# Peptides against a protein of PDB entry 2Q3Z: the designs that were tried, part 41

Target 1, 272 residues: chain A of PDB entry 2Q3Z
Amino acid sequence: YVLTQQGFIYQGSAKFIKNIPWNFGQFEDGILDICLILLDVNPKFLKNAGRDCSRRSSPVYVGRVVSGMVNCNDDQGVLLGRWDNNYGDGVSPMSWIGSVDILRRWKNHGCQRVKYGQCWVFAAVACTVLRCLGIPTRVVTNYNSAHDQNSNLLIEYFRNEFGEIQGDKSEMIWNFHCWVESWMTRPDLQPGYEGWQALDPTPQEKSEGTYCCGPVPVRAIKEGDLSTKYDAPFVFAEVNADVVDWIQQDDGSVHKSINRSLIVGLKISTKS
Target 2, 254 residues: chain A of PDB entry 2Q3Z as posed
Amino acid sequence: YVLTQQGFIYQGSAKFIKNIPWNFGQFQDGILDICLILLDVNPKFLKNAGRDCSRRSSPVYVGRVGSGMVNCNDDQGVLLGRWDNNYGDGVSPMSWIGSVDILRRWKNHGCQRVKYGQCWVFAAVACTVLRCLGIPTRVVTNYNSAHDSNLLIEYFRNSEMIWNFHCWVESWMTRPDLQPGYEGWQALDPTPQEKSEGTYCCGPVPVRAIKEGDLSTKYDAPFVFAEVNADVVDWIQKSINRSLIVGLKISTKS

## One batch from the design tools (peptide; made by RFdiffusion4, then SolubleMPNN)

Design b1_p11_8_s1 (from b1_p11_8, 7 letters changed)
Fold by OpenDDE base, seed 3:
Structure b1_p11_8_s1 (fold): chain B 272 residues (1-272), chain A 11 residues (1-11)
Amino acid sequence: as target 1 above (272 residues)
Amino acid sequence: GEMQLPASEEA
């Protein structure tokens, strides 16, 4: 989890699982230095350098900072996400083969956001950075991954009488989504939540005003402890959300229906 | 890699 520089990232769908090779490259020349630059340009450092530095001994704190800084939302972060298949002014997310080129591009262009990333790119870069900083980290993939926007643990679709989705899809389910799990103690929580912690660097929802997610104990998600910081409801929903259809009839009546055909969550954790 | 897509569109 710290020593392995090459690995695989799982992609595709629940029915058609695929993987790609990825060079994390945490020991390649200059990569550690770039990771330190990432910490030194984070908003918390810029606001109060002394306080930020004093907290860097905490993998909980560092993990949360890295989660926020791997995306370029709200800060001088590494990657800009894009999902519309228009990548002509940058690099297609599907073209990346490792974290090293991304991090070097970011640094060499004055910490300008790199175009473009999707979930596995964000996760892989976060994995590299966290490993560089001595935090055991792995990339995980969740198939049929939900994006809950209102913290109700539901994915809600509005449909007409014919079952056609109406309006803009705010909430959605990804075919797959990647994030990272990092091994750390949780002295900020009650005993028993040490171990793997989920961190999600893909900019999906704001946590305490910043596009970041976690760390949250994997155990808390498994046990349904949604009170556990950070972002337990969101991460829980990614793997456990129920899908609800609000069906509007021609007479204006609305019927709530549980959609049992869309099953959220199938998580694969890597062993390296 | 493979593009991340809405599950409803991939099915």
Scores: peptide ipSAE 0.308, ipTM 0.830, DockQ to the pose 0.512
Fold by OpenDDE base, seed 4:
Structure b1_p11_8_s1 (fold): chain B 272 residues (1-272), chain A 11 residues (1-11)
Amino acid sequence: as target 1 above (272 residues)
Amino acid sequence: GEMQLPASEEA
């Protein structure tokens, strides 16, 4: 989880699982230095360098900083996300084969955001950075991954009598979504929440005003403890949201579809 | 790699 530089990232769909090879490259020349630069340009360092540095011994603190800094939202972060298949002014997310080139591009261009990433790219870069910083980390793929935008633990669709989605889709389920899990103690929580912690660097929702997510104990998600920090409801929804399809009839009546077969969440973790 | 997309039932 720290020493492995080569791995696979799972993609595709729950029914058609695929993978790609990925070079994490955490021990390649200059990568650690780039990870340290990432810490030195984070908003917390810029606001109060002494306080930020004093907290870098905490994997909880560092994990949260990294989850925010891997995306370029709100800061001088590494990657700009894009999902519209218009990548002509950058690199297609599907073209990346490792984290090293991304991190080097970011640093070499004055910490300018790299175009472009999607979930597995964000996750893979975060994995590289966290491993560089000595935090055991793995990439996780969740199939049928929910993006709950209103914090109700539901994914709701409105359909006409023909089953067609009506209006703008405000919530959605990804075919797959990737994030990372990092091993750490949680002295900031009650006993028993040490171990794997979920961190999501893909800019989906704001946490405390910043596009970051976690760390949250995997145990808390499994047990449904939504009160634990950080971002338990959001991560819980990614893997456990209920799907509601509302069918609207011509008479204005609305009822739940009983034929919904989509099940949110199928998490796969790597062994190294 | 594979592009991240809405689930097939919603695509």
Scores: peptide ipSAE 0.302, ipTM 0.827, DockQ to the pose 0.479
Fold by OpenDDE base, seed 2:
Structure b1_p11_8_s1 (fold): chain B 272 residues (1-272), chain A 11 residues (1-11)
Amino acid sequence: as target 1 above (272 residues)
Amino acid sequence: GEMQLPASEEA
């Protein structure tokens, strides 16, 4: 998890699982230096360098910083996300074959955001950075992955009496979504939550005012302990949300229906 | 790679 530089990232759909090769390249020349620059331009360092540096021995702290800095939201982070298939003013997310070129472009252009990324690009870059910093990390893919916006553990659709969706789909389910899991102890939690921790660098929801997510113990998610920091309800919903249709009738009545055609969550963890 | 897309309701 620290030494492997070449691997695969799972993509596609639950019914048609695919993968792509990826060069993480954490030991290539200059990559560690770029990871250190990433730490030195993070908002916490800029606010109080001494405090930030004193916390860099904590993989919990560093993991949370990296989750925020891999995306360019709120800071001088690495990647700008885009999902509208209009990439003419940058690089298509589908064109990347590794993390090294992305990180070098970011550094060489004065820490300007690289255009563009999607979930697996964010996850792969985070994986490279965390491995460079000595944190055992793997990319994971979740099929039918939910994006819950209000932490109610539901994906909610509003429909008319004919079943037609009304308004904008703010909450959604991705065909696939990627994030990372990092191995660390959790001295900030009760005993038993050491091990794999989920971190999600794709900018989806704000956590404590910043587009970042985790670390949260994988065990806490499996056991349904949503009180554990950080962001347990959001990560839980990604893999366990129920889908609900709110159907409004002509008489103004509203019916709640469970949508059984959409099953959230099929997580695959990589070994390399 | 494959573009990330909204899942079909027929998934």
Scores: peptide ipSAE 0.313, ipTM 0.835, DockQ to the pose 0.553
Fold by OpenDDE base, seed 1:
Structure b1_p11_8_s1 (fold): chain B 272 residues (1-272), chain A 11 residues (1-11)
Amino acid sequence: as target 1 above (272 residues)
Amino acid sequence: GEMQLPASEEA
């Protein structure tokens, strides 16, 4: 995983799986230097450089920092997300073919945020950075990926008495979502949680006040251990959330219905 | 690449 510079990222839908080629380029000229700059502009370094540097031997710490710094939310991070199909003042997320150009643009413009990214762009850049820093990492695609906003492990839709969705869809299910998994030990956890750890650099929810996610053991998600740091409930919901319809009646009563037509989660882990 | 979209209930 660390040695692979070219690969594919899975996209599309569960029924129509697609992929795009991607150049991760972790060994291209100057990329390591850019990754080090990324670490040196993170909020923890700016607050206490010595403490931050002393913790960079921990892939848990570094993974969490990278997750936060790949997005530009809260800090001088790399990418600004946009999903409204209006990209005229930047670069369309769909136009990127690799991480190298993104990272070079970020650095060359004084660590100004690059416009624009979506999930696979965030994931791919994170993958490049983590690989560059010696952490085995792969991009993961999850089809029918849930975004739980209130940490109840549900995707909730409000419906009228006729079953029509009311209001905006604050909680949602993506056709696909990408994040990364990194291989590391977890000395901060009980034994058995070493191995693949999920990290999500797409700015979806705040974790401890910062738009970052993970690392969380893939094993913990599989076993339903939601107490496991970091962000186990959120990542669990991405792949396992139930869908609930709240049907409102004219009398003000609400009926809870399980929506079985929407099945959350079909995760594909890349082998390259 | 393809843009992320909300999943269709019928898909």
Scores: peptide ipSAE 0.307, ipTM 0.834, DockQ to the pose 0.552

Design b1_p11_8_s2 (from b1_p11_8, 6 letters changed)
Fold by OpenDDE base, seed 5:
Structure b1_p11_8_s2 (fold): chain B 272 residues (1-272), chain A 11 residues (1-11)
Amino acid sequence: as target 1 above (272 residues)
Amino acid sequence: GELQVPASEES
């Protein structure tokens, strides 16, 4: 995983799985230096450089920092996300073919956020950075991926009697979502949680005040151990949330229906 | 590539 520089990222939908080629390029010239700059501009370094540097031997610590720094939310991170299909003032997320150009643009423009990314771009850049730092990492795609905003492990839709969705649709299911899994030991946890750890650099929800996510043991998600740091409930919901339709009628009656037509979660872990 | 969008039955 660390040695692979070219690979594929899965996209599309659960019904129509597709992939794109991606150049991770973690060993290309200057990329390591850019990754080190990324670490040196993170909020924890700026607050206390000595403490931050002393913790960089921990892949748990570094993974969490990278997940936060790949997005530009809250810091001088790499990518600005955009999902409204208006990319004329930047680069369309679909135009990227590798992580190297993104990282070079970020660095060459004084660590100014690069426009624009979506989930796979965030994941791919995170994968590059983590691999560059010696952490075995792979991109993961989850189809019908839930974004739970209220930490109840549900995606709730509110509908009128005609079936029309009401409200702002804040909670949603993506056709696909990408994040990364990194291999590391977890000395901060009970024995048995070493191995693949989920990290999500797409700015979806704040964790401890920062748009970051993980690391959380894949095993913990699989076994439903939602007490496991970091962000187990959120990652669990991405792959396991139940979809609930609340149907409110004019008479004030409320009906609950579990949506069985759309199943949350179909995870594919890449080989590269 | 393909954009990340809300899931639908048509997609």
Scores: peptide ipSAE 0.419, ipTM 0.870, DockQ to the pose 0.533
Fold by OpenDDE base, seed 1:
Structure b1_p11_8_s2 (fold): chain B 272 residues (1-272), chain A 11 residues (1-11)
Amino acid sequence: as target 1 above (272 residues)
Amino acid sequence: GELQVPASEES
C-alpha cells in the first residue's frame, strides 16, 4: 500500500460500479516535501511546534492531522469542497487525474486552498500524504453512504401525509462516498483494535472542533463499539445507518416508518 | 469520473 503510486478509485452507484485511474504519486519529486509543509502549517504546529513535532511519531496523531489538513476548513488545508456542479472559478473535481498536481498547486500558491474537490479527491490526496509519511493507506468507497448530522445513527426524512419529502434534506445518503483506511497500532485503545483505521478528510462534521474524522478502528465499526475514539458513531452511521421517515399528519401527529427503499452501506476496500 | 449526488430510492 505504501509502494503503490497508481491505482483505481471506485465511483458510481451500488448498481453501477465505476472506477477512475488515479496517480497517487507519493514518490514523485517534491511530494514528500509538500507533505512536510502540510504538517508544518497545521494549527497544532502553529500553536506549539515542539509539541506537534514530538507527536509526529504517532500515526494516530498524524492521521488525525492529515484528515483535518486535506480539507481547507478551519485551516490552511489543501482542498475546498464543492457539490453544486458550479466549478467555473476553479477546476472541476472530475478533472483531476492524480494527487500530485493538487499538492503542487497548493504549495506553489502559498498554501492557498485548491478549488475544487469532492470525496474521492479528498480521500486520494489524504492517501498520498499518508503514504508519503510511511503509513500504509488505501482509498475506500462506500456506496449509499449516509451523512448523519445529529449522531443518532439514523437518516431522517420528514414527509407529509402523502409521503412527499418536506423541507431541506439536511441528512442525506450519497450515491457513493470515499475515505481512507490506514494501518496502524492503537496504543491509546484497548488491545485488539490495531489494524485498519478509518480516516475521513472530506469536511462533513466537526470532530473536537475541527473538520476531521478518525482514526477509528474498522473493527470497532464492525463490532458496533461506538465509544471508540475517534468519531465511531459518525463512521458507523456512514455504513450502517437506518433510514426513517417521519410522516406528519394534518392533526399534528407524526408517524414513524422505517424506509426500506434506501439501504445504507456497501463498502469496497481497495487492494492496491 | 462521476460526481457525488444524493442516492436514489429503490422502487
Scores: peptide ipSAE 0.421, ipTM 0.876, DockQ to the pose 0.509
Fold by OpenDDE base, seed 2:
Structure b1_p11_8_s2 (fold): chain B 272 residues (1-272), chain A 11 residues (1-11)
Amino acid sequence: as target 1 above (272 residues)
Amino acid sequence: GELQVPASEES
């Protein structure tokens, strides 16, 4: 999880699982230096360099910083996300074959955001950076992955009497979503939460004012301990949210229906 | 590769 430079990332859908090869390249020339630059341009360093540096021995702290800095939201982060299939002014997310070119482009252009990424690109770059910094990390793919916007552990659709979706569909389920899991102790938590921690660098929801997510113990998610920092409800919903249809009739009556055609969550952890 | 897109109800 630290030494492997080549691997696969799972994509596609639950019914049609696919994968792509990926070069993480954490030991390629200059990559560690770029990872250190990433730390030195993070908002916490710019605010108080001494405090930031004193905390870099904590994988919990570093993991959270990296989660925020892999996306360019709120800071001088690495990647700009785009999901509208219009990539003519940059590089298509599908064109990337590894993290090295992305990181080198970011550094060589004065830490300007690289266009463009989607979930697996964010996850893969985060994986490279965390491995460079000595944190055992793997990419995870979750099929039918929920994006819960209001932290109620539900994906809610509003429908008319004919089943047609009404209004803006803000909450959604992805065909797949990728994030990372990193191995670390959790001295900031009760005993028993050491091990794999979920981190999500794709900008989806703000955590403490920044587009970042985790670390949260995988065990806490499995056991349903949503009080565990960081961002347990959001990560829990990614893999466990229920889908609810609010059906409004012409007379103004509303009926709550559980949508059983959409089953959230099928997580695959990679071994490399 | 495959783009990340909204899941269908048939998925």
Scores: peptide ipSAE 0.411, ipTM 0.870, DockQ to the pose 0.552
Fold by OpenDDE base, seed 3:
Structure b1_p11_8_s2 (fold): chain B 272 residues (1-272), chain A 11 residues (1-11)
Amino acid sequence: as target 1 above (272 residues)
Amino acid sequence: GELQVPASEES
């Protein structure tokens, strides 16, 4: 989890699982230095360098910072996400073969955001950075991954009497989503939550005002402890949300229906 | 790789 530089990232769909090779490259020349630059340009450092530096001994703190800095939302972060298949002014997310080129591009262009990433790119870069900083980290993939926007643990669709989705679809389910799990103790929590912690660097929802997510104990998600910081409800929903259809009839009545055709969550954790 | 896209209903 720290020493392995090459690995695989799972992609595709629940029915058609695929993987790609990825060079994390945490030991390649200059990569550690770039990771340190990433820490030194984070908003917390810029606001109060002494306080930020004093907290860098905490993998909980560092993990949360890295989660925020791998995306370029709110800061001088590494990657700009894009999902509309228009990548002509940058690099297609599918073109990346490792984290090293991304990090070097970011640094060499004055910490300008790199175009473009999707979930596995964000996760892979975060994995590289966290490993560089001595935090055991792995990329995980969740198939049929939900994006809950209102913290109700539901994905809600509004439909007409014919079952057609009406209006703008805000909440959604991805065919797959990637994030990272990092091994750390949680002295900020009650005993028993040490171990793997979920961190999500893909900009999906703001946490305490910043596009970041976690760390949250994998155990807390498994046991349904939604009070556990950070962002337990969101991560829980990614793997456990129920899907609800609000069906409007021609007479104006609305019927709530559980959608059993979309089963959220199928997580695969890597062993390296 | 493969792009991340909205999931379809699986019945």
Scores: peptide ipSAE 0.418, ipTM 0.878, DockQ to the pose 0.524

Design b1_p11_8_s3 (from b1_p11_8, 6 letters changed)
Fold by OpenDDE base, seed 3:
Structure b1_p11_8_s3 (fold): chain B 272 residues (1-272), chain A 11 residues (1-11)
Amino acid sequence: as target 1 above (272 residues)
Amino acid sequence: GELQLPASEES
């Protein structure tokens, strides 16, 4: 989880699982230096360098910072996400074969955001950075991954009497989504939550005003302890959300129906 | 790799 530089990232769908090779490259020349630059340009450092530096001994703190800095939302972060298949002014997310080129591009262009990433790119870069910083980290893939926007643990669709989705689809389910899990103690929590912690660098929802997510104990998610910081409800929903259809009838009545055809969550973790 | 896409209903 720290020493391996090459690995695989799972993609595709629950029915058609795929993987790609990825060069994490945490020991390649200059990569550690770039990771340190990433820390030194984070908003917390810019606001109060002394306080930020004093907290860098905490993998909880560092993990949260990295989660925020791997995406370019709200800061001088590494990657700009794009999902509309318009990548002509940058690099297609599918073109990346490792984290090293991305990080080098970011640094060499004055910490300008690199175009473009999707979930596995964000996760892979975060994995590289965290490993560089000595935090055991692995990439995780979740198939049928929910994006809960309103923290109600539901994915809600509005439908007409014919079952057609109406209006803008604000909440969604991805065919797959990637994030990272990092091994750390949680002295900020009650005993028993040490171990793997979920961190999500893909900009999906804001946490305490910043596009970041976690760390949250994998155990807390498994046990349904949604009070556990950070972002337990969101991560829980990614793997466990129920899907609800609000069906409007011709008479104007609305019926709530559980959609059993969309089953959220099938998580695969890597062993390296 | 493969792009992320909205999931479809399971058959």
Scores: peptide ipSAE 0.300, ipTM 0.842, DockQ to the pose 0.533
Fold by OpenDDE base, seed 1:
Structure b1_p11_8_s3 (fold): chain B 272 residues (1-272), chain A 11 residues (1-11)
Amino acid sequence: as target 1 above (272 residues)
Amino acid sequence: GELQLPASEES
């Protein structure tokens, strides 16, 4: 998980699992230096360099910083996300074959955001950076991955009396979503939460004011301990959210119905 | 690879 430079990232759908080869390239020339630059341009360093540097011995702290810095939201981060299939002014997310070119482009252009990324690109770059920094990390793919926007552990669809979806789909289920899991101890938590920690660098929801997510113990998610920092409810919902239909009637009444046809979550952890 | 899409938009 630290030594492997090449691997596969799982994509597609639950019914049609696909993969792409990816060069993480954490040991390629200059990549470690770029990862250090990433740390040195993070908002916490800019605010208080001494404090930031003193905390870099903590994989919990570093993981959270990297989660925020892989996306360009809120800071001088690496990647700009785009999902509308309009990539003419940049590079299509599907064109990337590794993290190295992305990181080099970012650095060589004065830490300007690279266009464009989607979930697996964010995850792969985060994986590279974390591995560079000595943190065992793997890319994870979750099929039928939920994005809970209001932290109620539900994906909610509003429907008319005929079952037709009304309004925008602010909450949604992705065909697949990628994030990373990093191995670390959690001295900031009760005993037993050491091991794999989920980190999500794709800008989906803000955590403490920044587009970042985690680290949260995979064990906490499995056991349903939603009080565990960081961002347990959001990550829990990605893999476990229930889908609810709110059926609106003309008289103003609303009927709640559990949608059993939409099953959230099928997580695959990579072995390399 | 393929783009990330809403599950409902999968064909």
Scores: peptide ipSAE 0.271, ipTM 0.829, DockQ to the pose 0.487
Fold by OpenDDE base, seed 4:
Structure b1_p11_8_s3 (fold): chain B 272 residues (1-272), chain A 11 residues (1-11)
Amino acid sequence: as target 1 above (272 residues)
Amino acid sequence: GELQLPASEES
C-alpha cells in the first residue's frame, strides 16, 4: 500500500467491470518534492504556516488537506474536473496512464491546475501523494455510486406519468466512482475507528467550506454511524443511498415510489 | 480508460 508503484484502477459498470493499468510512481524522481510543495501551497499553510506544519504529523490532518488539494477547487490544487467530453484545451481524463506526469505538469506550470481529471484520476493522484507522505493508501471503486446533494441519503428522481425523468437531474448515480482509503489511527474519535479511512478528492460536495471529503472510518460507514467525522453522511450515501421516484400524474398528484431496480453501491478494494 | 457517466447513460 506504500511500496507498490504499479497497479490497476477499476472502471466500467457493475455488470461490466473493467480496469486500467496505472503508474502511481510515488518513488520516481522529484515526486516527493512535489507532494511537499502541495502541502506548502495549501490554504491552511498560507494562513498559518506554523500551525499547518505542526499538524503534518497527523495522517488525519494530512489526508484531509490532500483530499482538498488534489482538486483545484478553492485553492492552487492539482486537477480540474470535467465531465462534458470537451477536453480540447487540455488532456482527456482517459489519456492519463499515471500520476507522475500530472504532478510534474502541475509543479512545472507554477502549481497551475492540470486539465483534466475525472474520479479515478483524482483518486489515483491522491493515492500517489498519500503514499509519498508515508500513509498506506489504496484506490477503491464503487459501482452505482450515488451523489447525494442535499444530505438526505436519497437519490431522488422526478418523473412524468410515462416514467421519464424530468428536471435538471441534479442528483445522480455514477456508473462508477473512485476514491481512496488510507490506513490510519483516529485519536480524534472514539476507540475502534482505527484502520481504513475513506477520502474523496473528487470535488462533489463541500466539507466545512472546502471541496474535500474525509477521512471517515470505513467501519463507521459499514455500521451506519453518521456522526463520525468527516463527512460520514455523504460517503454513506455514495454506497448506501436509496432511490426514490417522484411520479407526477396528469391530475397533478405526485406518487412516491421506491426504485428497487437501482441498487446503489458495489465497492471494490485493491490488494495493493 | 472509461469515462465516468450517469449509470443510465453508461455504454
Scores: peptide ipSAE 0.294, ipTM 0.847, DockQ to the pose 0.483
Fold by OpenDDE base, seed 2:
Structure b1_p11_8_s3 (fold): chain B 272 residues (1-272), chain A 11 residues (1-11)
Amino acid sequence: as target 1 above (272 residues)
Amino acid sequence: GELQLPASEES
């Protein structure tokens, strides 16, 4: 988890699982230096360098910073996400074969955001950075991954009387989504939450005003302890949300129906 | 790689 530089990232769908090779390259020349730059340009450092530096001994703190800095939302972060298939003014997310080129581009262009990333790119770069910083980390893929936007642990679709989806899908389920899990102690929590912690660097929802997510104990998610910092409800929903259809009837009434055709969550944790 | 896409109802 720290020493492995080449691995695989799972993609595709629950029915058709695929993988791609990825070069994490955490020990390649200059990569550690870039990771340190990433820390030195984070908003917390810029606001109070002494306070930020004093907290870098905490994998919890560093993990949260990295989660926020891998995306360029809110800060001088590494990657700009794009999902509309228009990549002509940058690099297609599918073109990346490793984290090293991305990080080098970011640094070499004065910490300008790299175009473009999607979930596995964000996750892979985060994995590289965290490994560089000595935090055991792996990429995780979740199939039928929910994006809950209102913190109710549901994916809600609004439908007309004919079953047709109405309006913009604010909430959605991805065919797959990637994030990372990092191994750390949690002295900030009650005993028993040490171990794998989920961190999601893909900009999906704001946490304490920043597009970041985690760390949250995988155990807390498994046990349904949604009070556990950070962002337990969101991560829980990614893997456990129920899908609900709100069906508008002709008389103006609305019927709530459980959508049994969409089952959220099929998580694969990688060995490397 | 493959693009991340919204899941179909039959996924």
Scores: peptide ipSAE 0.288, ipTM 0.834, DockQ to the pose 0.553

